# Peptides against a protein of PDB entry 4N7V: the designs that were tried, part 40

Target 1, 222 residues: chain A of PDB entry 4N7V
Amino acid sequence: TLRSITSPLVAHRLKPIRQKTKKAVVSILDSEEVCVELVKEYASQEYVKEVLQISSDGNTITIYYPNGGRGFPLADRPPSPTDNISRYSFDNLPEKYWRKYQYASRFVQLVRSKSPKITYFTRYAKCILMENSPGADFEVWFYDGVKIHKTEDFIQVIEKTGKSYTLKSESEVNSLKEEIKMYMDHANEGHRICLALESIISEEERKTRSAPFFPIIIGRKP

## One batch from the design tools (peptide; made by RFdiffusion4, then SolubleMPNN)

Design b2_p13_3_s2 (from b2_p13_3, 5 letters changed)
Fold by OpenDDE base, seed 5:
Structure b2_p13_3_s2 (fold): chain B 222 residues (1-222), chain A 13 residues (1-13)
Amino acid sequence: as target 1 above (222 residues)
Amino acid sequence: MPPEEDLPPPELP
């Protein structure tokens, strides 16, 4: 099943973006829908031959073939849907479209990993918890130039000298220089606080059923 | 808020 290889994508709270590759253009629209435009080149002109339009919650996929399948010239936005459209739920999406859906999902997850959910200013650093899940990315930008980037898979450190390295195990973390451990301790504390605040704010958001509370900024740069 | 950094172009598998 499609669900066995990916979950429905979640594009809520993401800002519009459009990125082109050789064979496709992927967009997050103002509506927070996600569009994958499949591109072909004819006589040095690019044409959109197929469009997957995915709802912001990932559960509805609308597929259409511009200009009766002849294609529509690539523009700065997806072509409008035709009258000959197919609409699918996530669980009923034909297998031939799974690869394209997975591409959209990976793109959205990448965008989420770079989209601030909580920005928290401490005495020493700007801490940022991102929108991706599970295991949201967490970045710490120390005012003295040190950077720590935590992901589900690794921790990247950039020291004041510009020296950079990646840690993938607890043994590597334990082998850090003492001065770097101090930065790591601060980063971990900021991370704990952001996760705690995320939980509290999310619960209040659920109760009020109002507009989203995120993204949020806590404190200010000293 | 917009993304903190420019995103690399996605790759279609």
Scores: peptide ipSAE 0.038, ipTM 0.700, DockQ to the pose 0.072; fails the geometry check
Fold by OpenDDE base, seed 2:
Structure b2_p13_3_s2 (fold): chain B 222 residues (1-222), chain A 13 residues (1-13)
Amino acid sequence: as target 1 above (222 residues)
Amino acid sequence: MPPEEDLPPPELP
């Protein structure tokens, strides 16, 4: 099943973006829908031959073939749907479209990993919890130039000298120099606070069913 | 302030 290889993409709260490759253009629209345009080149002109338009919650996929399948010239936005439109739910999407859906999903996850959900200013650093899930990326930018980037898979450290290294296990973290451990301790505390705030705010969102509270900024740069 | 990082281009598999 599609669900066994990916979850429905989530594009809520993401800013519009359009990224072009040779074979495709992927966009997040103002509506927070995601579009994959499949591009073909004919006589030095690029044409959109197929479009997958995915709802912001990833659960509805609308597929159309511009200009009766003849293609529509590539523009700065996806072409409007034509008369021959197919609509699918996530769980009934034909297998022939799974690869394209996965492409959209990976793009959205990448955007989410770079989209601030919570920004928290401490005395020493700017902490940022990102939108991706599970295991949201967490970045700490210390005002003195040290950077710590935590992902689900690793921790990257950039020291004042510009020296960079990656930690992949707890043993490696425990082997850090004491000076670096101080930065790590601060980063971990900031991370804990951001996760706690995320939980509290998410619960309030559930109760109120109002406009989203995220992104938020806590504190100010000293 | 930390710079904004550009997203790498997506690739179709």
Scores: peptide ipSAE 0.043, ipTM 0.699, DockQ to the pose 0.048
Fold by OpenDDE base, seed 3:
Structure b2_p13_3_s2 (fold): chain B 222 residues (1-222), chain A 13 residues (1-13)
Amino acid sequence: as target 1 above (222 residues)
Amino acid sequence: MPPEEDLPPPELP
């Protein structure tokens, strides 16, 4: 099943973006829908032959073939759908579209990993919890130039000198220089606070059923 | 403030 390969993509709260490759253009729209435009070159002109329009919650996929499959010239936005439209739920999406859906999902997840959900200013750093899940990325930008980037898989450290390295185990973290451990301790505290605040704010958001509370900024740069 | 990081180009499967 598609679900065994990927979960429904989640594009809520993401800013509009359009990324072009040789074979496709992927967009997050103002509506927070995600569009994959499949591009074919013919006579030195690029045409959109197929469009997958995915709802912001990833559960509805609308597929259409511009101009009855003849294609539509590539523009700055997806072509409008015509009467030749198919609509699928996530679980009913034909297998032939799964790879294209996965492409959209991976793109959205990447965008989410770079989209601030919580920005928290401490005395020493700007801390940012990102939108991706599970295991949201967490970045700490110290005002003195040190950077720590935590992901589900690794921790990247950039020192004042510009030296960069990646840590993938607790043993490597424990082997850090004392000076770097101080930064790591601060980063971990900021991370804990952001996760706690995310939980509290999300619960209040659920209760109020109002407009999204995120993204949120806590504190201010000194 | 830290600069915005550019997204790498997506890759089709």
Scores: peptide ipSAE 0.041, ipTM 0.694, DockQ to the pose 0.049
Fold by OpenDDE base, seed 4:
Structure b2_p13_3_s2 (fold): chain B 222 residues (1-222), chain A 13 residues (1-13)
Amino acid sequence: as target 1 above (222 residues)
Amino acid sequence: MPPEEDLPPPELP
C-alpha cells in the first residue's frame, strides 16, 4: 500500500514555494495544496505533461494532463486543470503515481523541516522548533554565533570559529568539550520547553477549533 | 536575525 511507503503529506501553514528540477516542478500553493508538475523538454521548450495536485492534508490527489497529454508550456505556476480530471483518495491512488506522491511528500517534509512552528527567544539564543514530524527539527542560534541543529538523525554543531561537525550518537555528544556541552545543555532545555509548549498549544487549538495558533513566537529578541 | 535557509530542489526518486 502507499501508506506503507509514506504517510499523507501535511502542508498546512506552509508558505507558498516553487522548486524546479530537471524533470519536475513542485509547488506549495497559496491554498496550501501541493502540485507536482512533470516536465518534458521538446524543441528547447519545457512542457508540463502531467500534474498531481494534492490537498493540504494529503488525502486527495487530483491528476490531470494538460492539453490532452500534449503538454502545456512551463510557466511560473501550475497550469489550470483541464478536462478529464481524475480524483483519488490517498488509499485509492494508483500505484503508478506512488513515486510522484512520495516525491511531493519528501518535498513537503523538507519544507516543514525549515518552517518555524515555535520560535523561542532565550537570553542566549533563538530557538526554533520546526513543523516536520515526527521528531521535528530543532535549531538553536546562539547570539554569539554558535549554532546547534537537531534532527531525528543527528545533531549538527557550528562553532564560533565556523568549525562544523555532526554528532550521531550519545557517546559523541558526551565526548564534546565542556564549553560545547554548555551550549548543548541550553539547546536541550529550549527544546524541552518548545515541545511542552507545542503540546499545550496544540491541545488548546484542538479544543477551540479556531484559526491555527501556529506559528508562534515566545519572547523577544534581546 | 538568522536568515531563512534556501531550500534545495528535491531529487526525484
Scores: peptide ipSAE 0.040, ipTM 0.690, DockQ to the pose 0.049

Design b2_p13_3_s3 (from b2_p13_3 with V5E D9E)
Fold by OpenDDE base, seed 5:
Structure b2_p13_3_s3 (fold): chain B 222 residues (1-222), chain A 13 residues (1-13)
Amino acid sequence: as target 1 above (222 residues)
Amino acid sequence: ELPEEELPEPELP
């Protein structure tokens, strides 16, 4: 099943963006819908031959072939659906479209990993919890130039000297210089606080059922 | 906009 290889994408709270590659253009629209435009070049012009339009919650996929499959010239936004439109739920999406959906999902996840959900200013650093899940990215920008970037898979450290390295195991973390451990400890504390706040705020948002509370900024730069 | 280098080239049919 599609669900066995990916979950429904979640584009809520994401800002509009358009990313072009050689074979496709992927967009997040103002409506928070996600569009994948499949591009083909003909006579030095790029044409959109197929479009997957995915709802913000990832559960509805609309597929259409612009201009009866002849294609529409690539523009600054997806072409509007006209004819030959198919609508699917996530669980009923034909297998031939799974790879394209997965591409959209990966793009959305990438955007989410770069989209601030909580910004928290401490005495020593600007901490940012991102929108991606599970295991949201967490960045710490120390005011003295040190940077720590935590993901589900690794921790990247950039020291004052510009020296950069990646840690992928607890053993590597434990082998850090004492001075770097101090930064890591602060980063971990900021991370804990952001996760706690995320939980509390999300619960309140659920209760009120109003406009999104995120993104939020807590504190200010000293 | 995100750099193209951050998003691998899709291998779509």
Scores: peptide ipSAE 0.047, ipTM 0.714, DockQ to the pose 0.088
Fold by OpenDDE base, seed 1:
Structure b2_p13_3_s3 (fold): chain B 222 residues (1-222), chain A 13 residues (1-13)
Amino acid sequence: as target 1 above (222 residues)
Amino acid sequence: ELPEEELPEPELP
């Protein structure tokens, strides 16, 4: 099943974006829906032949073929749905569309990994917890130029000298120079705080059932 | 604001 290989994408709170490749254009719309436009070139003109429009929660997929399958000239936004549309739930999506859905999902996850959910200013750094899950990316931009980027898979460090390296194990983290450990300690503390705040704020958001509280900014640059 | 990153394109028929 599709569910066994991917989860429904989640595009809530993401800013609109449109990214073109050779064969596809993927968009997050103002409505937070996600569109995959499949592009073909004829006579040096690009045409949209197929569109997958996915709901913000990933559970509904609307598929249509512009101009009765003849295609519509590629524009700055997806072509409007026609009367000949197919609508599927995530669990009922035909296998022929799974790869395209997975592409959309991966794109959304990428965007989420670069979308601030919590921005937290400390005395020494700007900390940012991103929207992706599980294991949201966490970035720390120290005001002196040091940068730490934590992902689920690794930690990247950029030192003041411009030296950059990636840590993939606890052993490597423990082998850091003492001066770098201080930055790491601060980053870890900021991360802990952001995760705690995320939990608390999410719970309050759930209780109030109001407009989303995120993204949020805590503090300001000194 | 979001840095661009091209992902591998889906396999098309």
Scores: peptide ipSAE 0.058, ipTM 0.722, DockQ to the pose 0.140
Fold by OpenDDE base, seed 4:
Structure b2_p13_3_s3 (fold): chain B 222 residues (1-222), chain A 13 residues (1-13)
Amino acid sequence: as target 1 above (222 residues)
Amino acid sequence: ELPEEELPEPELP
């Protein structure tokens, strides 16, 4: 099943963006829908041959072929759907489209990993919890120039000197210089607080059924 | 905010 390889993408609260590659253009629209335009080149002109339009919650996929499959010239936005539109639920998506859906999902995950959900200013740093899940990226920008970037897979440290390194295990974290451990401790505390706030705010958001509370900013830069 | 720079290319289908 598609669910065995990916979950429905979630594009809520993401800003519009358009990313062109050689074979595809992926967009997040103002509507927070995600479009994958499959591009082919003919006679030095790029044409959109296929479009996957995915709902913001990832559960509905609309597929169409511009100009009856002849293609539509690549423009600054996806071509409008015409006739012969197919609509699928996530669980009913034909297997032939799974890779394209995965591409969209990966793009959305990438965008989410760069989209602030919670910005928290401490005495020493600007902390940012990102939108991606599970295991949201967490960035800490210390005012003195140190940066810590936590992902599900690693921790990247950029020291004041600009020296950068990646930690992939607890052992490596434990082997850090004492001065760096102080930064890590602060980062971890900020992370804990952001996660706690995310939980509380998300629960209130669920209860109120109002407009999204996120993104939020807590505190001010000193 | 999202950087305006080009995002890394995800895995293509």
Scores: peptide ipSAE 0.051, ipTM 0.712, DockQ to the pose 0.060
Fold by OpenDDE base, seed 3:
Structure b2_p13_3_s3 (fold): chain B 222 residues (1-222), chain A 13 residues (1-13)
Amino acid sequence: as target 1 above (222 residues)
Amino acid sequence: ELPEEELPEPELP
């Protein structure tokens, strides 16, 4: 099943973006829907031959073939749907579309990893918890130039000198210089606070059934 | 309107 290889994409709260590659254009729309336009070149002109429009929650996929399958000239936005539209649920999506869905999902996940959910200003740093899941990226930008980027897989450190390195194990973290450990301690504290706030705010969102509270900014740059 | 960091090109399978 598709579910065995990917989860439904989640594009909620993401800003609009359009990314062109050689064979496809992927977009997050103002509506937070995700569109994959499959592009074919003919006579030095690019045409959109197929469009997958995916709902913001990833559960509904609308597929259409512009201009009766002849294609529509590539523009700055997806072409309008034609009369020949197929609609599928995530679990009923034909296998022939799975790779394209996965492409959209990976793109959305990448965008989420770069999209602030919580921004927290401390006395020493700007801390940012991102939208991706599981294990949201967490970035700390110290005002003195040190940067720490935590992901599910690694921790990247950029020192004042511009020296950059990646840590992939606890042993490597423990081998850090004492000065860098101080930055790491502060980053970890900021991370803990952001996760706690995310939990509290998400629970309030659930209770109130109101508009999204995220993204939020806590504090101000000193 | 872009995310905080530049996105690398996604690879289409």
Scores: peptide ipSAE 0.048, ipTM 0.707, DockQ to the pose 0.061

Design b2_p13_3_s4 (from b2_p13_3, 8 letters changed)
Fold by OpenDDE base, seed 2:
Structure b2_p13_3_s4 (fold): chain B 222 residues (1-222), chain A 13 residues (1-13)
Amino acid sequence: as target 1 above (222 residues)
Amino acid sequence: MPEEEDLEEPVLP
């Protein structure tokens, strides 16, 4: 099933963006819908031959073929659906479209990993918890130049000297120099606080059913 | 319908 390969994409709270590659253009719209335009080139002109329009919650996929499949000239936005429109739920999406959905999903996850959900200023650093899930990226920018980037898979450290390295195991973290451990401890504390705030705020958001509370900024740079 | 082609990895601008 598609669900065994990927979860429904989540584009809520993401800013509009349009990214072109050779074969496709992927967009997050003002509506927070995601569009994949499949592009073909004919006589030095690019045409959109197929469009997947995915709802912001990833659960509804609308597929259409511009101009009865003849294609529509590539523009600065997806062409409007006119004919040959099909609508699917995530769980009923035909397998022939799974690769294209996965492409959209990967793009959204990439955008989410660079989209601040919580920004927290401490005495020593700017901490940022990102929108991606599970295991949101967490970045710490110390005011003295040290940088720490935590992902689900690794921790990247950039020291004041510009020396950079990646840690992939707990053993490597435990082997850090004492000076670096101090930065790591601060980063971990900031991370814990951001996760706690995320949980509390999300619960309040659920209760009130109001507009999204995120993104948020806590504190100010000293 | 358009011919199926492999899609490259998405990138950010």
Scores: peptide ipSAE 0.225, ipTM 0.829, DockQ to the pose 0.705; fails the geometry check
Fold by OpenDDE base, seed 5:
Structure b2_p13_3_s4 (fold): chain B 222 residues (1-222), chain A 13 residues (1-13)
Amino acid sequence: as target 1 above (222 residues)
Amino acid sequence: MPEEEDLEEPVLP
């Protein structure tokens, strides 16, 4: 099943963006829907031959073929659906479209990993918890120039000297210089606080059932 | 049915 490969994409709270590659254009719209435009070149002109329009919650996929499959000239936005439209739920999406859906999902996840959900200013650093899940990215920008970037897979450290390295195991973390461990300890504390706040705020948001509370900024730069 | 083309890994602008 598609669900065994990926979960429904979640584009809520993401800002509009449009990114072109050689064979596709992926967009997050103002409506927070996600569009994948499949692009073909003919006579030095790019045409959109197929569009997947995915709802913000990832559960509904609308597929259409512009201009009866002849294609529509590539523009600054997806072409509007006209004819030959199919609508699917996530669990009923034909297998032939799974790869394209996964492409959209990976793009959304990438955008989410760069989208602040919580910004928290401490005495020593600007901490940012991102929107991606599970295991949201967490960045710490220390005011003295040190940077720590945590992902589900690794921790990247940039020291004041500009020295950069990546840690992928507990052993590597434990081998850090004492001075760097101090930064790591602060980063971990900031991370814990952001996760705690995320939980509390999300619960209140659920109860209120109104406009989203995120993104949120806590504190200010000293 | 036409075969699906390989897509590049997504990137940010």
Scores: peptide ipSAE 0.220, ipTM 0.823, DockQ to the pose 0.644
Fold by OpenDDE base, seed 4:
Structure b2_p13_3_s4 (fold): chain B 222 residues (1-222), chain A 13 residues (1-13)
Amino acid sequence: as target 1 above (222 residues)
Amino acid sequence: MPEEEDLEEPVLP
């Protein structure tokens, strides 16, 4: 099943963006829907041959073929659906569209990894918990120039000198210079706080059933 | 319907 490969994408709270590649254009719309436009080139003109429009919660996929499948000239936004529209739920999406859905999902996840959910200013750093999940990216920008970027897979450190390196195991983290460990300790504390706040705020958001509370900013830069 | 295409990995602008 598609669900065994990926979860429904979540584009809530993401800003509009449009990214063109050779064979596709992926967009997050103002409506927070996600569109994948499949592009073909004919006589030096690009045409949209197929569009997947995915709901913000990833659960509904609308598929249409512009101009009766002949294609519509690529523009600055997806072509509007006209006729011969198919609508699927996530669990009923035909397998032939799974790869395209996965493409959209990966793009959304990438955007989410760069979209602030919680910004937390400490005495020493600007901490940012991103929207991606599980294992949201966490960035710490120390005011002295040190940067720590935590992902589910690694920790990247950029020192004041500009020296950059990646840590992929706890052993490597434990082998850090003492001065860098201090930065890491602060980063970890900021991370813990952001995760705690995320949990609390999310629970209140669920209870109130109001407009999204995120993104949120805690504190100010000194 | 168009054939399945080999899509590139997505990137940010």
Scores: peptide ipSAE 0.220, ipTM 0.830, DockQ to the pose 0.762
Fold by OpenDDE base, seed 3:
Structure b2_p13_3_s4 (fold): chain B 222 residues (1-222), chain A 13 residues (1-13)
Amino acid sequence: as target 1 above (222 residues)
Amino acid sequence: MPEEEDLEEPVLP
């Protein structure tokens, strides 16, 4: 099943973006829908031959073939749907479209990993919890130039000197110099606070059924 | 069946 290889993409709260590659253009629209345009070159002109338009919650996929499959010239936005439109749910998406959906999902996840959900200013740093899941990225930008970037897979440290290294195990974290451990401790505390706030605010969102509370900014830059 | 060429990994601008 498609679900065995990817979850429905989540594009809520993401800013519009358009990214062109050689064979595809992926867009997050103002509506927070995601479009994958499949591009083919013909006579030195690029044409959109197929479009997957995915709902913001990833559960609905609309597929159409511009100009009856002849293609539409690539432009600065996806071509408008034609009368030949197929609509699928996530679980009913034909296998031939799974790779294209997965491409969209990976792009969205990448964007989410760079999209602030919570910004928290401490006395020493700007902390940012990102939108991606599971295990949202967490970045700490210390005002003195130190940076810590936590992901589900690793922790990257950039020291004042510009020296950069990646930690992939607790053993490596424990082997850090005492000076760096102080930064790590602060980063971890900021992370804990952001996760706690995320939980509380998300619960309030659920209760109020109102507009999204995120992204939020806590505190002020000194 | 035209083997649809593999899509590249997504990147950010």
Scores: peptide ipSAE 0.224, ipTM 0.819, DockQ to the pose 0.566

Design b2_p13_4_s1 (from b2_p13_4, 5 letters changed)
Fold by OpenDDE base, seed 2:
Structure b2_p13_4_s1 (fold): chain B 222 residues (1-222), chain A 13 residues (1-13)
Amino acid sequence: as target 1 above (222 residues)
Amino acid sequence: SISLEPPEDFLDD
């Protein structure tokens, strides 16, 4: 099943972006829909042969073939759907489109990992919880130049000197120098607070059914 | 910047 290789992508709250590669263009639109344009070159002109338009919640996929399958010249935005339009739910998407959906999903996850959800200023650092899930990326930029980047898989530390290293286990974390542990402790506290705020705010969003509260900024740089 | 290259066989049906 498609679910065995990826979850429905989630593009809510993401800013518009358009990324061109040799074979494809992937876009997040103002509507927060995601488009994958399959590009072929004919006579030194690039044409869009196929488009996957995915809803912001990832559950609906609209596939169309511009200009009756002959292709439409590549432009600064996806071509409008006109010919050979098919609509699928996530669970009913034909297998031949799974790789393309997976590509879109990976792109969205990458964007999410770089999109602030909560920005929290402490006395010593700017903390940022990102939009990706599960296990959102968490970055701490200390005002003195130290940086800590936490992901689900590792913790990266950049010291004042520019020395950089990656920690992949608790034993490595426990072996840190005492001065670095202080930064880690602060980072962990900021992380805990951001996660707590995320939970509380998400619950309020559920209750109010209003516009999204995220992204948010807590505090200001001293 | 954000960049992700598609698979080599991305256009293959």
Scores: peptide ipSAE 0.084, ipTM 0.814, DockQ to the pose 0.853
Fold by OpenDDE base, seed 3:
Structure b2_p13_4_s1 (fold): chain B 222 residues (1-222), chain A 13 residues (1-13)
Amino acid sequence: as target 1 above (222 residues)
Amino acid sequence: SISLEPPEDFLDD
């Protein structure tokens, strides 16, 4: 099944972006929909041969072939759907489109990992919880130049000297010098607070059924 | 910036 290789993508609250590659253009639209344009070169001109338009919640996929499959000249936005539009649910998407969907999902997840959900200013650092899930990225930018970046897979540390290293186990974290442990402790506390606030705010958002509360900024830069 | 290149056979359906 498609679910065995990826979950429905989630593009809510993401800013519009358009990335062109050699064979595809992927976009997050103002509507927070995601479009994958499959690009083919013919006679030194790039044409969009196929478009996958995915809803912001990832559950609906609309597929169309511009100009009856002849292609539409590549432009600064996806071509508008005309005729021969197919609409699928996530669970009913034909297997031949799974790889393209997975590509869109990976792109969205990458964008989410760089999209602030909560920005929290402490006395010593700017903390940022990102939109990706599960295990949202968490960045701490200390005002003295130290940076800590936590992901689901690793912790990256950049010291004042510019020395950078990656920690992949608790043993490595525990072996840090005392000075760095202090930064790590502060980062962990900021992370805990951001996660707690995310939970509280998300619950209130659910109750009010209003416009999104995120992204939010807590505190102010000193 | 964000960059993700599709696989080489991405268009080979």
Scores: peptide ipSAE 0.081, ipTM 0.812, DockQ to the pose 0.819
Fold by OpenDDE base, seed 1:
Structure b2_p13_4_s1 (fold): chain B 222 residues (1-222), chain A 13 residues (1-13)
Amino acid sequence: as target 1 above (222 residues)
Amino acid sequence: SISLEPPEDFLDD
């Protein structure tokens, strides 16, 4: 099943973006829907031959073939769907479209990993918890130039000198110089706080059932 | 920067 290889994409709270590649254009719309335009070139002109329009929660996929399948010239936005469209739920999406959906999902996840959910200013750093899940990316930009980037898979450290390295285990973290450990400790504390805030705010959002509270900014640069 | 290039067979059905 599609679900066994990917989860429904989640584009909520993401800003609009349009990414052109060689064979496709992926867009997050103002509506937070995601569009994959499949592009073919003919006579030095690019045409959109197929569009997958995915709902913001990833559960509904609308597929259409612009201009009766003849294609529509590539523009600055997806061509509008017409009457001849196919609509699928995530679990009923034909297998032929799974790879295209996965592509959209991966793109959205990438965007989410770069989309601030919580920005938290400490005395020493700007901390940013991103939108991706599970294991949201967490970035710490120390005012003195040190940077720590935590992901589900690794921790990247950039020192003042520009020296950079990646840590993939607790053992490697424990082997850090004491000076760097101080930065790591601060980063971890900031991370903990952001996660705590995320939990609290998300609960309040659930109770309120109103407009999203995220993204939020806590504090300001000293 | 955000970039994700689709695979070669992306357009194939």
Scores: peptide ipSAE 0.051, ipTM 0.776, DockQ to the pose 0.841
Fold by OpenDDE base, seed 4:
Structure b2_p13_4_s1 (fold): chain B 222 residues (1-222), chain A 13 residues (1-13)
Amino acid sequence: as target 1 above (222 residues)
Amino acid sequence: SISLEPPEDFLDD
């Protein structure tokens, strides 16, 4: 099943973006829908041959073939759907479109990993919890120039000198210089707080069913 | 900057 490969993408609260590649253009629209435009070159002109338009919650996929499948000239936005539109739920998406959905999902996850959900200013750093899930990226920008970037897979450290390295195991973390451990301790505390706030705020969002509370900024730069 | 290139055979699906 598609669900065994990926979960429905979540594009809520993401800002519009359009990325062109050789064979596709992927966009997050103002509506927070995600569009994958499949691009084919013919006679030195690029045409959109197929469009997957995915709802912001990832559960509905609308597929259409511009100009009766002949293609529509690539423009600065997806072509509007006209005729022969197919609509699928996530669980009913034909297998032939799974790879394209996965691509959209990965793109959205990448965007989410760079989209602040919670910004928390401490005495020493600007902490940012990103939108991606599970295991949201967490960045700490210390005011003295040290940077820590935590992902689900690794921790990247950038020291004051600009020296950069990646930690992929607890043993490597434990082998850090004491000076760096102090930064890591602060980062971990900020991370804990952001996760706690995320939980509390999300629960209030659920209860109120109002406009999104995120992104949110806690505190201010000293 | 955000960039994700699709696989080479992306259109062959």
Scores: peptide ipSAE 0.060, ipTM 0.802, DockQ to the pose 0.833

